# Peptides against a protein of PDB entry 3V4O: the designs that were tried, part 41

Target 1, 234 residues: chain A of PDB entry 3V4O
Amino acid sequence: DQPLAKDKVALLIGNMNYREHPKLKAPLVDVYELTNLLRQLDFKVVSLLDLTEYEMRNAVDEFLLLLDKGVYGLLYYAGHGYENFGNSFMVPVDAPNPYRSENCLCVQNILKLMQEKETGLNVFLLDMCRKRNDYDDTIPILDALKVTANIVFGYATCQGAEAFEIQHSGLANGIFMKFLKDRLLEDKKITVLLDEVAEDMGKCHLTKGKQALEIRSSLSEKRALTDPIQGTEY

## One batch from the design tools (peptide; made by RFdiffusion4, then SolubleMPNN)

Design b1_p12_4_s1 (from b1_p12_4, 7 letters changed)
Fold by OpenDDE base, seed 3:
Structure b1_p12_4_s1 (fold): chain B 234 residues (1-234), chain A 12 residues (1-12)
Amino acid sequence: as target 1 above (234 residues)
Amino acid sequence: MEIGLQSYDPEL
């Protein structure tokens, strides 16, 4: 029996023009390419660039409003970020220097809210650094997550490591997106798909020993991004 | 055909 999605919704955020931090280039192209691919997969895609804290929070709120029981939700972020105590923080373009957790959006908090929507699948693709922010000593106390077994994290890099972009004569792509885009349309369980992306990254001379994909999942069903939407049989 | 890598490190 083919798994079905009630709907498929994606929020893509690319932050590059930071006010108080180094500017990036790849998020522009990466968000664009991912948008086109996800639309081919019948996702309803909202793509936004260079969001302030206020704008990011609003975007997430609007994204959550589109989620409901059985809906596939995908959040992609490319930009500056950090990871403290297992929690991932996305950095808005207007974040101060240094930034702290109160200036950023916690991905795990978003996940908690997505679980409340009883989504069919929760996918997080985080193209950001995962180094500790030494200026943020706050130990977050997060609510316990429900056991939904429908969660997939694709981290562009390993814990405590950096993510990179590749520049080609002025153009730049994130390393993660470089490999993800080649497989994203494949009809495979999302964790299997990401595992193959990880292997591709590991075999490339540009990324071997430099950046490695980490997959963290609790997915008890064979859910794929290619799964059809209810009412539409393919 | 210059190829370069840039870190997403915020360099705090």
Scores: peptide ipSAE 0.362, ipTM 0.827, DockQ to the pose 0.761
Fold by OpenDDE base, seed 4:
Structure b1_p12_4_s1 (fold): chain B 234 residues (1-234), chain A 12 residues (1-12)
Amino acid sequence: as target 1 above (234 residues)
Amino acid sequence: MEIGLQSYDPEL
């Protein structure tokens, strides 16, 4: 009783060269490594770096055009971000200082649009901070989500906390990706896979008490990133 | 070897 995907599509965004905010290093390597892994899983992967607000919105629009009934959609983001009132905001490289929600992309809004496509699986991997942005006093009014039972969030850190990159000898990786890459190819339900990643990351002494993976899911089927594409030979 | 951590916090 192997679940099937009609197709598998991933959008990976890594923002590091911010104009008005501290520059990051890890998104470059993390996007690259994740791209290679997802392609091994037969995902159609679009990987983009250092996107402006305009470019990010266009990328999301194009990503949504690739989604359809039964398609697996995966969105990965590495960069600056914040969380206000349970809504996650990805920060473009040209965002002002300070930035507000109008300058950023709301992940939950993207999820709403993905649900309209009747996707088979919606996975969000958010490698960003989840601290409150006190400069944003607006509360986004989002339409209610449908009950699709096919949603998985992997937050690199817990609510209100920061995400970190580890730097060694000029190289940098996000803590989340450091452990995710070791298990991503495993044939396991995506929530089980992420749980194991969370356990591995929890053993990292550098981030104990500072960063912990949070999994939020509504997934009623044993869906895995390794699920075969319908009509293909495996 | 020295290992450093950098936060993704924009430090607003």
Scores: peptide ipSAE 0.356, ipTM 0.825, DockQ to the pose 0.755
Fold by OpenDDE base, seed 2:
Structure b1_p12_4_s1 (fold): chain B 234 residues (1-234), chain A 12 residues (1-12)
Amino acid sequence: as target 1 above (234 residues)
Amino acid sequence: MEIGLQSYDPEL
């Protein structure tokens, strides 16, 4: 009854050095730490930093090429972002000020494309703000999503709120990654794992009332990041 | 040392 992955592939993007927006620090460390953890879970990990729009779109395209039936796909993003009408937008480092949806990558569009690959699991970990971008009134016309029951969103913050990084002794970590890294290797259903992360994060006095993890999922099977890969002996 | 928070909000 153990769920199996055909393969496990992750794309990690950390954007920090924005040209027209405030620079960030945590994505560097967060991407690095998450990379090491996911590799321990036998994920094939592509980690990229400070991507332009062109580079981000190419990275997503290449990521999609690695997906197939039964493959676990994980997309992690740390950087600037916004949410309009329930759609999440990742902001490239060369985005103008202000940016619009045409300058950014829509996560829901990526999800649609992942569904076409008939993946076994789609995990999105979005360490970005979810505030409305008032400079963009464009309503994206998205294709209807399939009912695949294999989708998990881990939002670093709640709808309409901000995500934060903490700086201590010259080091910076995102609040989300600070707590995620402590539990990521646990053999638990991914939604259960994230729920525990949410509780840990909720105890942090720095972000209490400012940032809270939101889990949005449609996952009908007990799938975990620790699930073994088909055909591999463990 | 003081712990500081920085928002990911670009403050458009």
Scores: peptide ipSAE 0.360, ipTM 0.833, DockQ to the pose 0.753
Fold by OpenDDE base, seed 1:
Structure b1_p12_4_s1 (fold): chain B 234 residues (1-234), chain A 12 residues (1-12)
Amino acid sequence: as target 1 above (234 residues)
Amino acid sequence: MEIGLQSYDPEL
């Protein structure tokens, strides 16, 4: 028996042109490439670039409205970010320098809200740094997550580490996306797919010892991004 | 052909 998705919805955010922080290059291409791939997988994709805090929060809210029971939800983020006490924070382009959690979007909070929608699958692909933000001493007290066994995190880098973009002949791609795009269309359990991406990424001599993919999951079913949508025939 | 890495570190 193949798992079915009620629907498949993705929100892709790429932040590059920061006002008070170093500018990035890769998110533009990465978001574009991922958009095309996810659409081939019949995802409803909303792709946005260079979002302010207000715009990011609105985008997430709208994304959540598209989620419902059995829906596959995928959130991709490329940009500046940090991780404090296991909580991932996405940094809007208008974030101050330095920024704090109140200026950013907490991924785990989004996950909590996704769980309330009784989604079939929650996938987070976070192409950002996971270094500690020493300017943020806030310890967020988050509500306990439900035990839904349908959560997958693909971190572009390890805890406390940096994520990188690779520039080749003037073109820049996130190192995570560089390898993810080659396997994304494969009909495999999402954790298996990401594990293969991790191996591919690990073979890159440029990032050895600098960046490694981390997979964190509680996925009890063989769910794949290729899973068909209910009511559709392939 | 130049190959380089750029960190996503905000450099706070």
Scores: peptide ipSAE 0.356, ipTM 0.828, DockQ to the pose 0.753

Design b1_p12_4_s2 (from b1_p12_4, 6 letters changed)
Fold by OpenDDE base, seed 5:
Structure b1_p12_4_s2 (fold): chain B 234 residues (1-234), chain A 12 residues (1-12)
Amino acid sequence: as target 1 above (234 residues)
Amino acid sequence: MPVGLQSYDPEL
């Protein structure tokens, strides 16, 4: 039988205008394009730009309030970030230089909270760098995750690597979104969809040897972003 | 048209 979502909710965050870090350009367009696509997939989408730490935490809290048993949750982030000890940290626009874990939002903590909501699917699309932040000596001790087999991470780049945006004739798009947007509406298992995006990105001469999509998943069911919402059309 | 790459790395 076709899997059903109780609801589909997405939080999209694009941080560009950092106070103490280089400004970015692509997140504006990327959030806009992804918003339009996810709405076509009947997601309830909240799209926010240039969030402070306080605003990001509030946005995540509000996002979590919309999650419940069987709900599909998608978190997209574009901006500065880093990865320490396998934990991904999203950097708010008001983060100091250098930033540390206490200034940032840990994605794995959000995942833990989503698991508590008994969501049907948890998708994280992280368009940020994954380099080690040597200025952050914190060793996070996180609660053990449950075995829910409904988790998909789409990392825009490999572990320890950088993510890039394309500057082209005054326009800027993230490399990840450039390829993701072409396939996002396809009715395929989300991991299969992302595999195809990875192959498309791998053919890009601009980023060969510099950026490659990593898919990290524990998904035991054929869940797709196109899955119908319970009680609606299918 | 000009094409370039900009890293998201803030170069801490």
Scores: peptide ipSAE 0.291, ipTM 0.787, DockQ to the pose 0.722
Fold by OpenDDE base, seed 1:
Structure b1_p12_4_s2 (fold): chain B 234 residues (1-234), chain A 12 residues (1-12)
Amino acid sequence: as target 1 above (234 residues)
Amino acid sequence: MPVGLQSYDPEL
């Protein structure tokens, strides 16, 4: 039987106009394109650009309020970021230079809160660098995650590596989004879909050896972004 | 047309 979502909610954040860090270009277009695609998949989408720390935290809080038992939750982030000790940190546009974990949002903390909502699916699409931030020596003490078997991480790049945006003909897209958008509407298990995106990305000569999609999942059910919402006909 | 890559790394 086809899995059903009680509802489908997505929070998309694109940070590009950093105050104290290099500006980016791709998040603008990437968020826009992903928004349109997810809406076609009947996601309730909140898309935000250039968020301060305060605004990001508020956005996440509001996102969490929309989650409930059986709801599909998707968090997409494009911007600066880092990974320390397996924890991913999203960097707000007003983050200081250098920034530390206290200035950033920890994705794994968000995941924990999503699990408390008993969501049907938790998808994280992180279009950010995963390099170590040497200016942050804090080791986050995270509470143990629940064993929900409904978690999917799509990292735009591999551990310790950088994510890139590509500019061609005046347009800029993240490498991840460039390939994700071509497959996002496919009716496939989300991990299978991402695996195909990874293969497509691997064919890009510009990022070969520089950026590779990493999929981390504990998804025991064949859940797809195309899964119908309970009580709806498709 | 020129193609360029830009890292998302702020190079801290």
Scores: peptide ipSAE 0.289, ipTM 0.788, DockQ to the pose 0.713
Fold by OpenDDE base, seed 4:
Structure b1_p12_4_s2 (fold): chain B 234 residues (1-234), chain A 12 residues (1-12)
Amino acid sequence: as target 1 above (234 residues)
Amino acid sequence: MPVGLQSYDPEL
């Protein structure tokens, strides 16, 4: 009855110090806090900050090497980003201005590769803007995804909308992480957990009408981040 | 809640 993970692996990327774009602040704290939480959930966590395109691609490659049949894979990204035609693009810190798809990492391509690993669960938490990039006219042709029914997307904002961090002199969370961190350790189906986070975020007067969590999932099993690792006792 | 937001949109 209790779903089991063969292993649990997470890659967390926070990009802040962009060369050709405005610097951000929240990803530093967000990655740090999420790292600590996921480790409490027995995830093997790789956390990286301010990655170039080359470094991001390498990090994803290494992440994929840790995935295998039944493994839970979680990718978190905080930074600049955009969405064109339903494809999410993470922007490396060395991306030019303007950036295009060839300068960025496509999340859906990563998902395709994760599916090839026959993972038990694929979770994407994308804390970035989802506005269209008008400077990128290309329509990427992506390989068709398999029907694995083990996919969860948590978008920090709605399609076409922006994600925000709290303007503060010190360090503060992005809006998404501010609420996610309060519930992440709960033993609930991941989609249920994110739904509760969405409700909590909806009470934030600062982002009302500006930012709202979007959950996109195809998850046919009651899988949670708290699911035990196969062969282990807790 | 603190006041002020910073967009992740590089155009802003």
Scores: peptide ipSAE 0.284, ipTM 0.781, DockQ to the pose 0.661
Fold by OpenDDE base, seed 3:
Order: sequence, then C-alpha cells, then structure tokens
Structure b1_p12_4_s2 (fold): chain B 234 residues (1-234), chain A 12 residues (1-12)
Amino acid sequence: as target 1 above (234 residues)
Amino acid sequence: MPVGLQSYDPEL
C-alpha cells in the first residue's frame, strides 16, 4: 500500500553573501545539487539565493500558497542561523549585526502555517548552526502545533552546535549535503533515509566530534520523497 | 589539497 502525494513542492534557500556577517560558499553548490535531485523526484522546486528579509518572507508566503491537503512540502535552508528556546531562526543576508528574532524567519512558525494547509508531509532540512544567540533573549509566542504526525526535521547539526562547510580549492558542499546527496533518491521512509545519512556522517573522520545530524520527527506513515504523485502514471 | 572545515557560525 504505497502512500501518495497530492503534489510535491520544495523551497530551497541558500544565503551566503551576507552584508554584515561572514560570507559562506557551500550554499551555492548545495542548493544547486539539491534542486537537481528533488526535480528527479518530481518535486516542483523553487530555488533562491541570497535573500533579504523581505524576499525570504515573500518566498515563504508564495511557497505556502502552493501547499494544500495532501501536498508534500519541503523547506531547505543553508546559511547562518541560530536556535533559541527550541525555535530555529534563518538569517537573511541583510540582517543586522547582531541580529535578533525580528530580523529572522522562525521555522516553527512556518511549520504552524503548513499544518493549516493540511499537508501530507512537512520536511525541514536545516543546514545552519544551532547555537544560542546571546544577543537575543526574546521568547517568541508561537501558536500551538497540531497533532498531524507528518513532520520531519533534519538538522545538519546537534542542538547548541555548529554546522560546517568543506574548505577546499574551489566550490564544495556543506557537510550535511555531502552525505545527504548520496542517499536522497533512495526509496525509503524519509526518517530512515536521514538516519542512514546520520550514520554516514558519523563514520567520517572530518566531522568526528564536531558535527552530527539530528533527526526530530513525528511521522506515523511510511512517507518517502520518492512517493508518487496522485493521478500520475507512476 | 588538504580539506578543512569552516563553521557557519558568524562569530567565528
């Protein structure tokens, strides 16, 4: 009994050319490679680079408009970020130094809005640091989440830890994408797939004791990124 | 070339 997606939509954001923060390199390559992979999986993919706060908010709004009952939604972000009080914040390229929550996009707020769309699957792949931002002590008041049992978070790193990119001659992947791209096309439950990616990362000498994938999920069905779209010839 | 790691942390 193969689960079906009503549709599959992904928003990929890679921020690297920050105005007030150190520039990054990997988001360019990571977004490009992930775009190609997700398109092979029949996702409708919107890929954007170097977004201001205004542009990021608009992109998320447009993404949400594409979501509906049974639709698979995937949000990927690569760039600067932080985590305060269990809330993940994506940092736009025009964020001030220091940045605060009002300058950033809260992932959990996006999840809340996705739940209102009655999506079939909500996947967040967050390739950013998860360290506490000591310059922001604001506790956002967020609406309670519904019990939808269709949520998967793939954090590139552990709580309170840093995410890394590979420093080498030319362009290279972030650590998370380096391993994710090798397994993304596999026909497996998304949490199982990510668990295998975590094992691959754990075997790498480069990241030993520095970066480890964290999976946080509430997924009651065997949903995979390879699931066919309803009404197609699959 | 030898491979190193660069943190995404803006404080580094």
Scores: peptide ipSAE 0.286, ipTM 0.784, DockQ to the pose 0.699

Design b1_p12_4_s3 (from b1_p12_4, 7 letters changed)
Fold by OpenDDE base, seed 1:
Structure b1_p12_4_s3 (fold): chain B 234 residues (1-234), chain A 12 residues (1-12)
Amino acid sequence: as target 1 above (234 residues)
Amino acid sequence: MPVGLQSYDPQL
């Protein structure tokens, strides 16, 4: 039997206009395109750009309020970020230079809170760097995650590596979104879909040896972004 | 047309 979502909710954050760090371009296009695609998949989408720390925390809080038992939750982030000790940190536009974990949002903390909502699916699409932040030696003490077997991480790059956006005469996607957008509407288990995106990305001559998609999942059910919402007809 | 990459790493 086809899995059903009680509802489908997505929070998309694209940070570009950093105050104390290099500005980016792709998150604008990436968030816009992903928003349109997810809406076609009947997601309730909140898309936000250039969030301060305060605004990001508020956005996450509001996102969590929309989650409930059986709801599909998707968090997409494009911007600066880092990974320390297996924890992913999203960098708000007003982050200081240098920044520390206290200035950023920890994705794993968000995951824990999502698990408390008994969601049907937790998807994280993180279009950010995963390099170590040498200015932050803090090891976050995270509470143990529940064993929910419904978690999917799509990292735009591999551990310790950088994520990139394409630079040419005009606006362009980040490398991750360039390939993700072509497959996002496919009716496939989300991990299978991402695996195909990874293969497509791997064929890109620009990023060979520089950026590769990493999929981390504990998804034990054939859940797809195309799964119908309970009580609806498709 | 020149094509390049911009890193998302602010530490660069």
Scores: peptide ipSAE 0.325, ipTM 0.807, DockQ to the pose 0.775
Fold by OpenDDE base, seed 5:
Structure b1_p12_4_s3 (fold): chain B 234 residues (1-234), chain A 12 residues (1-12)
Amino acid sequence: as target 1 above (234 residues)
Amino acid sequence: MPVGLQSYDPQL
């Protein structure tokens, strides 16, 4: 039988205008394009730009309030970030230089909270660097995750590597979104879809040896972003 | 158009 979502909710965050870090450009376009695509997939989408730490935490809290048993939750982030000890940290625009974990939002903590909501699917699309932040010596002790087998991480780049945006005379996407947007509407298991995006990105001469998509998943069911919402269509 | 790459690394 075709899997069904109780509802589909997405939070998209694009941080560009950092106060104490280099400004970015692509997140504006990336959030806009992804918003339009996810709405075509009947997601309820909240799209926000240039969030402070306080605003990001509030946005996540509001996002979590929309999640419940069987709901598909998708979190997209484009901006500065880092990865320490396997934990991903999203950097708010008001983060100090250097920033530390206390200034940032830990994605794995959000995942833990999503699991408590008994969501049907948890998708994280993280368009940020994954380099170690040597200025952050914090060793996070996180609660153990449940075995829910409904988790998908799409990392724009490999562990320890950088993510990039395209710079040219016009508006352009980040490298990840450039390829993701071409396949996002396909009716495929989300991990299969991302595998194809990874292959497309792998053919890009601009990023060969510099950026590669990593898919980290525990997904035991054939869940797709195209899955219909319970009581609406199928 | 000229094409280049900008890293998301803030260069801490």
Scores: peptide ipSAE 0.320, ipTM 0.799, DockQ to the pose 0.763
Fold by OpenDDE base, seed 4:
Structure b1_p12_4_s3 (fold): chain B 234 residues (1-234), chain A 12 residues (1-12)
Amino acid sequence: as target 1 above (234 residues)
Amino acid sequence: MPVGLQSYDPQL
């Protein structure tokens, strides 16, 4: 009855110090806090900050090497990003201005590769803007996804909308992480957990009408981040 | 709640 993970692996990327784009602040704190939480959930966590395109691609490659049949894979990204035609693009810190798809990492391509690993669960938490990049008119041709029914996307904002961080002199979370961190350790199906986060986030007067969590999932099993690792006792 | 937001949109 209790779903089991063969292993649990997470890659967390926070990009802040962009060379050709405005610097951000929240990804530092967000990655740090999420790292600590996921480790409490027995995830093997690789956390990286301010990655170039080359470094991001390498990090993803290494992440994929840790995935295998039945493994839970979680990718978190905080930074600049855009969405064109339903494809999410993470922007490396060395991306030019303007950037195009060839300068960025496509999340859906990563998902395709994760599916090839026959993972038990694929979770993407994308804390970035989802506005269209008007400087990129290319339509990427992606390989078709398999029907694995083990996919969860948590978008920090709605399609075509922006994601925000709190503006003050100190360090603070992005709006998404501010609410996610309060519930992440709960023993609930991941989609249910994110739904509760969405409700909490919806009460934030600062982002009302500006930013709202979007959950996109194809998850046929009651899988949670708290699911035990196969062969282990807790 | 704190005051002020910064967009992750690099165009801003």
Scores: peptide ipSAE 0.324, ipTM 0.804, DockQ to the pose 0.675
Fold by OpenDDE base, seed 2:
Structure b1_p12_4_s3 (fold): chain B 234 residues (1-234), chain A 12 residues (1-12)
Amino acid sequence: as target 1 above (234 residues)
Amino acid sequence: MPVGLQSYDPQL
């Protein structure tokens, strides 16, 4: 049986023009290219750039309102970030220097809220660093997650490691998107697709020993981004 | 020319 999505919704956030942190370049191109690809896959895509904390929280809230039973939800983030005690934090452009968890958005909290919507698939593509933030010693107490077996994390890099963008005279992708974009339209289980992206990235001489894709999944069904939307004919 | 990398680590 071909898996069906009730709907497919994506929120893409690219933060690059930070006020108190180094400027980035790739999120602009990466969000744009990913938007075009996901629209070809019939996702309803909201793409936003350079969000403040307030704007990011509002965007996530609006994204959650579009989720419902059987809906495929995809969250992509490109920008500064960190990981403390297994929790991923996305850094808004107006975050102070130094920033703490209270200034950032916790991905695992978003996942909990997505689970409450009884989504068909939860995909997180996190194109950010996963290094420890030494200025934040807070240990977040997270609510227990449900066992929904519909979760996929694509981390652009390994735990404790950095994610990179390509320095180019013109516009260029981040390392993760450089390889992801070549396979995203393939009709494959999302974890298989990401595994192939990981292999492609692993062949890149620029990032050997520096950046490697990590896939973390609890996905019991053969769900693909290409899965048709229920009630639609293509 | 060799292509360089820029880290997304804000602490750099």
Scores: peptide ipSAE 0.332, ipTM 0.808, DockQ to the pose 0.761

